# Peptides against a protein of PDB entry 4GXB, part 71

Target 1, 277 residues: chain A of PDB entry 4GXB
Amino acid sequence: VPTEEVSLEVLLSNGQKVLVNVLTSDQTEDVLEAVAAKLDLPDDLIGYFSLFLVREKEDGAFSFVRKLQEFELPYVSVTSLRSQEYKIVLRKSYWDSAYDDDVMENRVGLNLLYAQTVSDIERGWILVTKEQHRQLKSLQEKVSKKEFLRLAQTLRHYGYLRFDACVADFPEKDCPVVVSAGNSELSLQLRLPGQQLREGSFRVTRMRCWRVTSSVPLPSGSTSSPGRGRGEVRLELAFEYLMSKDRLQWVTITSPQAIMMSICLQSMVDELMVKKS

## One batch from the design tools (peptide; made by RFdiffusion4, then SolubleMPNN)

Design b2_p15_8_s2 (from b2_p15_8, 5 letters changed)
Fold by OpenDDE base, seed 1:
Structure b2_p15_8_s2 (fold): chain B 277 residues (1-277), chain A 15 residues (1-15)
Amino acid sequence: as target 1 above (277 residues)
Amino acid sequence: SLHLVAEFENPVFEP
């Protein structure tokens, strides 16, 4: 790709646009630094954030595709898809809320976390009760960002990444689920007919391994789940989980976001490894 | 056809 100066749009979680002038040859870190500079985020806080490739849905929500890797050229990565639906998003890239303390000490960092958290609540990624919602709204009206975040940190699924509705073979075959990643776990939420909302928590420390697979289903009419086009690539995330003492079981999630789920798992593992060192 | 894209062993696995 020829090296040229280009304008690149990077979105915040709330959809705010950050325009940066970069080279087409700039790698992920170069673009991230440019975004940080544009936002006046100090260099020592850059490492708490990453650039993600997302698909913007009709409702303005983001479907996370993957984290941009260090060797990638963000401009090329997003433009090569030749679809306006694909965007680059800046988001925090750590899981332990303790790291919020470092980020919140800076005005810009605080603003980024606040904007992300507000967005995550609005999108239903963070689960809130009516009373909690009232409290959050009150704090938002007062623009008390620190207090808002402190309350938010106590909420269910704070810091989680929520995926699009998909299918798992747990607890039964072809079960519709909503997967969320955070707090060193995968949360699988499901509602079976006539039943209450259930959540399966799969802690990373109980996963022996995981894998991502790709398959092309045969055009045979009987196994086409409604909504999958014939001939579309099927992505799956499977992990081998310690269900009980000495009992390992594979759990398989079928999702176009299987790669992103795997990236989340690896990221959570990496963070846990750092804590162990 | 099924393709294995990647497999990861978990170093923080605690049996």
Scores: peptide ipSAE 0.562, ipTM 0.931, DockQ to the pose 0.799
Fold by OpenDDE base, seed 5:
Structure b2_p15_8_s2 (fold): chain B 277 residues (1-277), chain A 15 residues (1-15)
Amino acid sequence: as target 1 above (277 residues)
Amino acid sequence: SLHLVAEFENPVFEP
């Protein structure tokens, strides 16, 4: 692609549009810096955020596809898909809520975290009780952003990424699940017929390894799953988990977001390694 | 057909 100045739209978690003028040859960090400059986010806080490729669903929700890598050209990455449903989103890219303290010291950082958290609550990514919801709404009405975040930090699945409904082979084959990544774990929420909501927590420190696989289903004469067209690529995330002492078991998640799940695992591992050093 | 896209060993695994 020839180098040209272009207008690129980057969305915040709440759907707010940030328009930046960049070169088609600008890499991910260049675009991130342009977005930061447009928002008046200081340079020392840029590292707490990343750009993500997402698919905007019909209801306006974002399905995370992947994190944009350093070598990528965001303008090319999003426009090459030739679909307006694909967007670039700015989001915080750390897991430990302790880093919120650094970001919240700046007005722009505070606003970004606040907007993201409000959106995550509205989308049901952060789980709240009725009483907690009332408290959060009161703080939102008062525009008490710091106090809002302090309360939000105590909530279940604060800082998690929630994925679209998918299928896992745990606790039984072909279980419909909702996967969330955060706090150095994958959370699998499921509701089996006649049962209450259950959550399986898979801590990263108990995963020996994980893998992403791609398969093309053979045209078996059997009824293709109602939602997948014939010949669609099946992505899976599998991890080998320490279920008990000296007992490893593979758990497999079938999801179009398997790549994004793997990116989350790697990111959580990286953060844990930094803490151990 | 099954194709391996990527595999990762976990350096923070605690056996």
Scores: peptide ipSAE 0.563, ipTM 0.931, DockQ to the pose 0.771
Fold by OpenDDE base, seed 2:
Structure b2_p15_8_s2 (fold): chain B 277 residues (1-277), chain A 15 residues (1-15)
Amino acid sequence: as target 1 above (277 residues)
Amino acid sequence: SLHLVAEFENPVFEP
């Protein structure tokens, strides 16, 4: 692609558009710096955020595809997909809420975390009781961003990334689940017909390894669900989990977001490694 | 056909 100046749209978690003028040859960090400059985010806070490729759903929700890598050209990465549903999103890229303290010291950082948190609550990524919701709304009405975040930090799945509904082989084969990544775990939420909501929590520290696999389902003559077009690649994330003392078991998640799940796992592992050093 | 895209060992695994 020839080097040209282009206008690139980057979205915040709440859908706010940030337009930046960049070169088509600008790498991920260059674009991130441009976004930071546009937002007046200090240079020392840039590292707390990343650019993500997402697919915008009809309802405006984001399905995270992957984190943009350092060597990528964000303009090319998004435009090469030749679909307007794909967007670049700025989001915080750390898991430990302790890092919020660093980000919240700056007005722009505070605003970014606030906007993201509001959006995550509205999307149901952060789980709230009726009473908690009332408290959050009150704080939002008062525009008390710091207090809002402090309350939000105590909520279930704060800082988690929620994935689209998918399938897992846990607790039984072909279970419909909602996976969320955060707090050094994968949370698998399951609601079977006539049953209460069940959650499986899989801590990263109990995962020996994980893998991403791709498969092409053989045309089985069985009328599987009409929505999967012939020849769709099936992505799976599998991890070997320490269920009990000396008992390892594989858990497999079938999801088009398997790559993103793996990226989250690696990111959580990396952060834990930093804490241990 | 199954294709392995990537496999990761976890350095923070606690047995």
Scores: peptide ipSAE 0.563, ipTM 0.931, DockQ to the pose 0.798
Fold by OpenDDE base, seed 4:
Structure b2_p15_8_s2 (fold): chain B 277 residues (1-277), chain A 15 residues (1-15)
Amino acid sequence: as target 1 above (277 residues)
Amino acid sequence: SLHLVAEFENPVFEP
């Protein structure tokens, strides 16, 4: 693509639009810096955020596709998809809530975390009791952003990314699940027929390895599930998990977001490595 | 057909 100045729209988690003028040749960091400048986010806080490619659903929810890599050209990455459903989103890119303290010291950082957290609660990514919801709403009405965040930090799945409903082979084959990534784990929420909602926690420190695979279903005659068009690529995330002492078991998640799940795993691993160094 | 896209070993794995 020839180098030219373009207007690029970047969304916050709450759908707020940030328009930046960038070059088509600007890499991810360049665009991120432009967004930061537009928001008046200081340079020392830029590293706490990343740009993500998402698909906007009809209800306004974001389905995360992947994190934009350093070498990518965000303008090209989003426009090449030739669909208005795809957006670039700014979101915090760390997992440990302790880093919130650094970000919250700045007014703009505080606002970003607040907007993200409100959105995550509204979308059900953060799990809230009735009483907690009442408290959060009260704080929101008072515009007490710091207090809101402090309460939110104590909530279940604070800081998690929630994925679209998908399928896993655990605890049984073809089990419908909702996967969330955060706090150095994958959380699998599942409801089996006649059973209550259950959650399986898979800590990254108990994963020996993981892999992303793609498959094309063989044209089997009559047994092709009517809903998947012939030739659709099936993405899977599989990880080998230490279930008990000296017992490793593979768990496989079938999801179009398998790549994003893998990115989350890598990101959580990277953060843990930094803490151990 | 199955294609391996990527495999990652976990350096923070604790057996």
Scores: peptide ipSAE 0.562, ipTM 0.931, DockQ to the pose 0.772

Design b2_p15_8_s3 (from b2_p15_8, 8 letters changed)
Fold by OpenDDE base, seed 4:
Structure b2_p15_8_s3 (fold): chain B 277 residues (1-277), chain A 15 residues (1-15)
Amino acid sequence: as target 1 above (277 residues)
Amino acid sequence: PLYLVEEFENPVFEA
């Protein structure tokens, strides 16, 4: 692509549009810096955020596809898909809520975290009781962003990224699940027939390894899962989990977002490595 | 089926 100046739209978690003028040749960090400058976010806070490729659903919700890598050209990455459903989203890129303290010290950082948190609650990514919801709404009406965030930080699945409904082989084969990543874990929410909602927590520290598998069903292969059209790429995330002492078991999640799940795992691992150093 | 597999070892795994 020839190097040209273009207008690029980057969305915040709440759908707010940030328009930046960048070069088609600008890499992810260059675009991120341009977005930060447009928002008046200080340079020392840029590292707490990342750009993500998402698919916007009909209801305005975002299905995360992947994190944009450093070498990528965001303009090319989004436009090459030739679909207006794909967007670039700015989101915080750390897991430990302790880092919120650094970001919240700045007005712009505070606003970004607030907007993200409001959106995550509205989308049901953060789980709230009726009373908590009432308290949050009161704080929102008062525009008390710091107090709102402090309350939100105590809520279940604060800081988690929620994925679209998918399928896992745990606890049973072909089990419908909703996966969320956060707090150094994958949370699998499931409801089996006749059972209450259950949550399985898979801590990253108990995963020996994980893998992403891309497969194309062979036309002659009998194992076409009924839900995917013939010839569609099947993505799976599998991880080997320490279920009990000296007992490792593979858990496999079948999801179009398997790549994004793997990116989340790597990101959580990286953050844990920093804490151990 | 043809498979492309990318595997990651976890350095923070606690045995």
Scores: peptide ipSAE 0.556, ipTM 0.928, DockQ to the pose 0.759
Fold by OpenDDE base, seed 3:
Structure b2_p15_8_s3 (fold): chain B 277 residues (1-277), chain A 15 residues (1-15)
Amino acid sequence: as target 1 above (277 residues)
Amino acid sequence: PLYLVEEFENPVFEA
């Protein structure tokens, strides 16, 4: 692509549009800096955020595809998909809520965290009781962003990224699950017919390894699952988990977001490594 | 089936 000045739209978690003038040749960091400048986010806080490629669903929900890598050209990455459903989103890129303290000290950082948190609650990524929801709404009405975040930080799945409904082989084969990544874990929420909601928590520190598998199903004469065209790529995330002392078990998640799940795992691992150093 | 596998070892794994 020839180097040209273009207007690039970057969305915040709440769908707010940030338009930045960038070069088509600008890398992810360059675009991120441009977004930060547009928002008046200070340079020392840029590292707490990342650009993500997402697919916007019909209901306005974001399906996270992947984090944009440093070498990528965000303009090219999004436009090459030739679909307006794909967007670039700015989001917090750390997991430990302790880092919120650094970000919240700045007005713009506070606003970004607030907007993200509001959106995550509205989308059901953060799990709230009726009473908690009432309290949060009251704080929203008062525009008490710091207090809102402090309350939100105590909520279940605060800071988690929720994935689209998918399938896992845990606890049984072909279980429909909702996966969420956060707090150094993968949470698998499961509702079996006639049963209560169950959650499996898989701590990253108990994962020996994980893998992403991309496979093209052979045209078997067997009924293509309704909705998967012949030749659709199947993505799986598998991790080997220490279930108990000296007992490792593979857990496999079949999801189009397997790559994003892997990115989350790596990101959580990286953050844990920094804390251990 | 064509399989592409990328495996990651976890350096923070606690045995």
Scores: peptide ipSAE 0.559, ipTM 0.928, DockQ to the pose 0.725
Fold by OpenDDE base, seed 5:
Structure b2_p15_8_s3 (fold): chain B 277 residues (1-277), chain A 15 residues (1-15)
Amino acid sequence: as target 1 above (277 residues)
Amino acid sequence: PLYLVEEFENPVFEA
């Protein structure tokens, strides 16, 4: 791609548009710096955020596709898909809520965390009771951003990424599940027919390994699952989990977001490694 | 089927 000046749209979690002028040859960090400059985010806080490729759904919700890598050219990465559904989103990229304290010290950082958290609650990524919702709304009406975040930090799945509904082989084959990543775990929420909502928590420290598998079904025999056309790429995330003492079991999630799930696992592992050092 | 498999070992695994 020839090096040219272009206008690039980057979205915040709440859908707010940030327009930046960048070069088509600018790498992910260059674009991130441009976004930070546009927002007046100080340089020392840039590292707490990342750019993500997402698909915007009809309802305006974001399906996270992947984190943009350092070597990528964000303009090329998004435009090469030739679909307006794909967007670049700025989001915090750490998991431990303790890092919120550093970010919240800055007005812009505070605003970013607040906007993200409001959006996550509105989208049901953060789970709230009726009473908690009332309290959050009261704080939102008062524009008490710090207090809002302090309350939000105590809520279930604060800081988690929620994925689109998918399928897992746990606890049984072909179980519909909602996967969320956060707090050094994968949470699998499921509701079996006639049963209450159940959650399986898979801690990263109990995963021996994980893998992403991409498969193209050969146009062979009639077992096209209803609804997927011939030739659709099937993505799976599998992890080997320590279920009990000396008992490892593979758990497999079938999801178009398997790559993003793997990125989350790696990111959580990386953060844990930093804490251990 | 053509399979692309990428496997990751977990350095923070606690046995």
Scores: peptide ipSAE 0.559, ipTM 0.930, DockQ to the pose 0.743
Fold by OpenDDE base, seed 1:
Structure b2_p15_8_s3 (fold): chain B 277 residues (1-277), chain A 15 residues (1-15)
Amino acid sequence: as target 1 above (277 residues)
Amino acid sequence: PLYLVEEFENPVFEA
């Protein structure tokens, strides 16, 4: 791609558009710096955020595809997909809420965390009771961003990334689940027929390994799975989990977001490694 | 089926 100056749109979690002028040859960090400059985010806080490739759904929700890598050219990465559904989103890229303290000391950082948190609550990524919702709304009306975040930090799945509904082989084959990543775990929410909502928590520290599998199903005559078109790439995330003492079991999630799930796992592992050092 | 597999070992695994 020839090096040219272009306007690139980067979205915040709430859908706010940030327009930056960049070169087509600018790498992810260069674009991130441009976004930070546009927002007046100080350089010291840039590292707490990342650029993500997402697919915007019809309802305006974001399906996270992957984190943009350092060597990538964001303009090329998004435009090469030739679909207006794909967007670049700025989001916080750490898991431990303790890092919020560093970010929220700055006005811009505070605003970014606040906007993201509001959006995550509105989208149902953060789980709230009726009473908690009332309290959050009251704080939002008062525009008490710090207090809002402090309350939000105590909520279930605060800081989690929620994925689109998918399928797992746990606890049973072909079980519909909603996966969320955060707090050094994968949370699998499921509702079996006639049962209450259940959550399976898979802590990263109990995963021996994980793998991403990309497969093209061969047209075998008999598998009448009605909805998947012949020839579609199937992505799976599998992890080997310590279920009990000396008992490892593979859990497999079938999802178009398997790559993103793997990125989340790696990111959580990396953060845990930093804390252990 | 044609498979591409990428496997990651977890350094923070606690046995």
Scores: peptide ipSAE 0.559, ipTM 0.929, DockQ to the pose 0.751

Design b2_p15_8_s4 (from b2_p15_8, 6 letters changed)
Fold by OpenDDE base, seed 4:
Structure b2_p15_8_s4 (fold): chain B 277 residues (1-277), chain A 15 residues (1-15)
Amino acid sequence: as target 1 above (277 residues)
Amino acid sequence: ELHLVEEFENPVFEP
């Protein structure tokens, strides 16, 4: 692609549009810096955020596709898909809520975290009771952003990324699940027939390894997955989990977002490594 | 089926 100046749209979690003038040849960090400058976010806070490729759903919700890598050209990455449903989103890129303290010290950082948190609550990514919801709404009406965040930090699945409904082989084969990543775990929410909603927690520290598998069914092969048309690429995330002492078991999630799930795992691992150093 | 696999070992695994 020839190097040209272009207007690039980057969305916040709440759908707010940030328009930046960048070069088509600008890499992810260059675009991120341009977005930060547009928002008046200090340079020392840029590292707490990342750009993500998402697919915008009909209801305006985002399905995360992947994190944009450093070598990528965001303009090319989004436009090459030739679909207007794909967007670039700015989101915080750390998991430990302790880092919120650094970001919240700045007005712009505070606003970004606030907007993200409000959106995550509205989308049901953060789970709230009726009473908690009332308290949050009161704080929102008062525009008490710091207090709002402090309360939100105590809520279930604060800081988690929620994925689209998919299928896992745990606890049973072809079990419909909703996966969320956060707090150094994968949370699998499931409802079996006649049962209440259950949550399985898979801590990253109990995963020996994980893998992403891409498979293409052979034209003559029986597609084992009833929901995908013949010839569609099947993505799976599998991890080997320490279920009990000396007992490892593979858990496999079938999802178009398997790559994003793997990116989340790697990101959580990286953050844990920093804490151990 | 054609399978492409990328595997990651977990350095923070606690056995």
Scores: peptide ipSAE 0.563, ipTM 0.929, DockQ to the pose 0.750
Fold by OpenDDE base, seed 3:
Structure b2_p15_8_s4 (fold): chain B 277 residues (1-277), chain A 15 residues (1-15)
Amino acid sequence: as target 1 above (277 residues)
Amino acid sequence: ELHLVEEFENPVFEP
């Protein structure tokens, strides 16, 4: 692609548009710096955020596709998909809420965390009781962003990334699940007909390994399930989990977001490595 | 079926 100056749209979690003038040849960090500059985010806080490729759903929800890598050209990455559904989103890229303290010290950082948290609550990524929701709304009305975040930090799945409904082989084969990544775990939420919501928590420290598998179904003459077009790539995330002492079991998640799940696992692992060091 | 597999070992695994 010829090097040209272009206007690139980057979305915040709340759907706010940030327009930046960048070169088509600008790498992810260059674009991130441009976004930071546009927002007046200090340079020392840039590292707490990343750019993500997402697919915007009809309801305005974001389906996270992947984190943009350092060597990528965000303009090319998003435009090459030739669909307006794909967007670039700025989001915090750390998991430990302790890092919020660093980000919240800056007005812009505070605003970004606040906007993200509001969005995550509105989208049901953060789980709230009716009373908690009332308290959060009261704090929103008062525009008490710090207090809002402090309350939010105590909520279930604060800081988690929620994925689209998918299928897992746990606890049984072909279980419909909602996967969320955060707090050094994968949470698998399952609601079977007539049953209460069940959650399986899979801590990263109990995963020996994980894998991403991409498969193209061979045109077997049998019933193409009507919804999967001939030749659709099937993505799976599998991890080997220590269920009990000396008992490892593979858990497999079938999801178009398997790559993003793997990225989350790697990111959580990386953060844990930094803490151990 | 063409299967592409990428496997990651977890350095923070605690047995």
Scores: peptide ipSAE 0.564, ipTM 0.927, DockQ to the pose 0.754
Fold by OpenDDE base, seed 2:
Structure b2_p15_8_s4 (fold): chain B 277 residues (1-277), chain A 15 residues (1-15)
Amino acid sequence: as target 1 above (277 residues)
Amino acid sequence: ELHLVEEFENPVFEP
């Protein structure tokens, strides 16, 4: 692509649009810096955020596809998909809520975390009781962003990324699940027929390894699930989990977001490594 | 089936 100046739209978690003028040849960091400059986010806080490729659903929710890589060209990455459903989203890129303290010291950082948190609650990514919801709404009405975040930090799945409904082979084969990544774990929420909602927690520290598998169904296999067109790539995330002492078991998640799940795992691992050093 | 597999070892694994 020839180097040209273009207008690029970057969305916040709440769907707020940030328009930046960039070069088509600008890498992810260049675009991120442009977004930061547009928002008046200081340079020392840029590292707490990342750009993500997402698919916007009909309801306006975001399905995270992947994190944009450092040497990637965001303009090319999003436009090459030739679909208006694909967007670039700015989101915080750390997991430990302790880092919120650094970000919240700045007005712009505070606003970004607030907007993201409000959105995550509205989307049901953060789980709230009726009473907690009432308290959050009261704080929101008062525009008490710091207090709002402090309360939110105590909530279940604060800081988690929630994925689209998918399928896992745990606890049973072809089990419908909702996966969320955060707090150094994968949370699998499932509702089996006639059963109550169950949650499985898979801590990253108990995963020996994980893998992403991409498979193209061969045309000969008759198991056409009627809804997926012939030739769709099947993505799976599998991890080997320490279920008990000296007992490793593979858990496999079938999801179009398997790559994003893997990115989350790597990111959580990286953050844990930093804390151990 | 053509399978592309990328496997990651976990350095923070606690056995």
Scores: peptide ipSAE 0.565, ipTM 0.931, DockQ to the pose 0.752
Fold by OpenDDE base, seed 1:
Structure b2_p15_8_s4 (fold): chain B 277 residues (1-277), chain A 15 residues (1-15)
Amino acid sequence: as target 1 above (277 residues)
Amino acid sequence: ELHLVEEFENPVFEP
């Protein structure tokens, strides 16, 4: 791609558009810096955020595809997909809510966290009771952003990334689940017929390893089930989990977001390593 | 099926 000056749209979690003028040759960090400058975010806070490639759904929700890597050219990465549904989103990129304290000290950082948190609640990524929702709404009406965030930090799945509904082989084969990543775990929510909502928590510290598998179904002559289009790439995330003492078991999640799930795992691992050092 | 596999060992695994 020739080096040219272009206007690039970056979205916040709430769908707010940030337009930045960048070069087509600008790498992820260059674009991130441009976004930060546009928002008046201090340089020392840039590292708390990342750019993500997402697919915008019909309802305006974001399906996270992957984090943009340092060597990538965001303009090229998004435009090469040749679909308007793909967007670049700015989001916080740490897991420990303790880092919120650093970000909240700055007005712009506070606003970003607030907007993201409001959006996550509205989308049902953060789980709230009726009473909690009332309290949050009251704080939102008062525009008390700090108090809002302090309350939100106590909520279930605060700081989690929620994925699209997918399938796992746990607890049963072909079990519909909703996966969320956060707090050094993968949370698998499932509702079996006639049962209450159940949540399985898979702590990262109990995962020996994980893998991403990409498979292309070979045209086997047998009657493929009518619903999978011939030739669709199947992505799976599998992790080997310590279920009990000396008992490892593989858990496999089939999802188009398997890559993003793996990125989340790696990111959580990296953050844990920093804390141990 | 052609399988591409990327596997990651977890350095923070606690057995």
Scores: peptide ipSAE 0.564, ipTM 0.930, DockQ to the pose 0.745

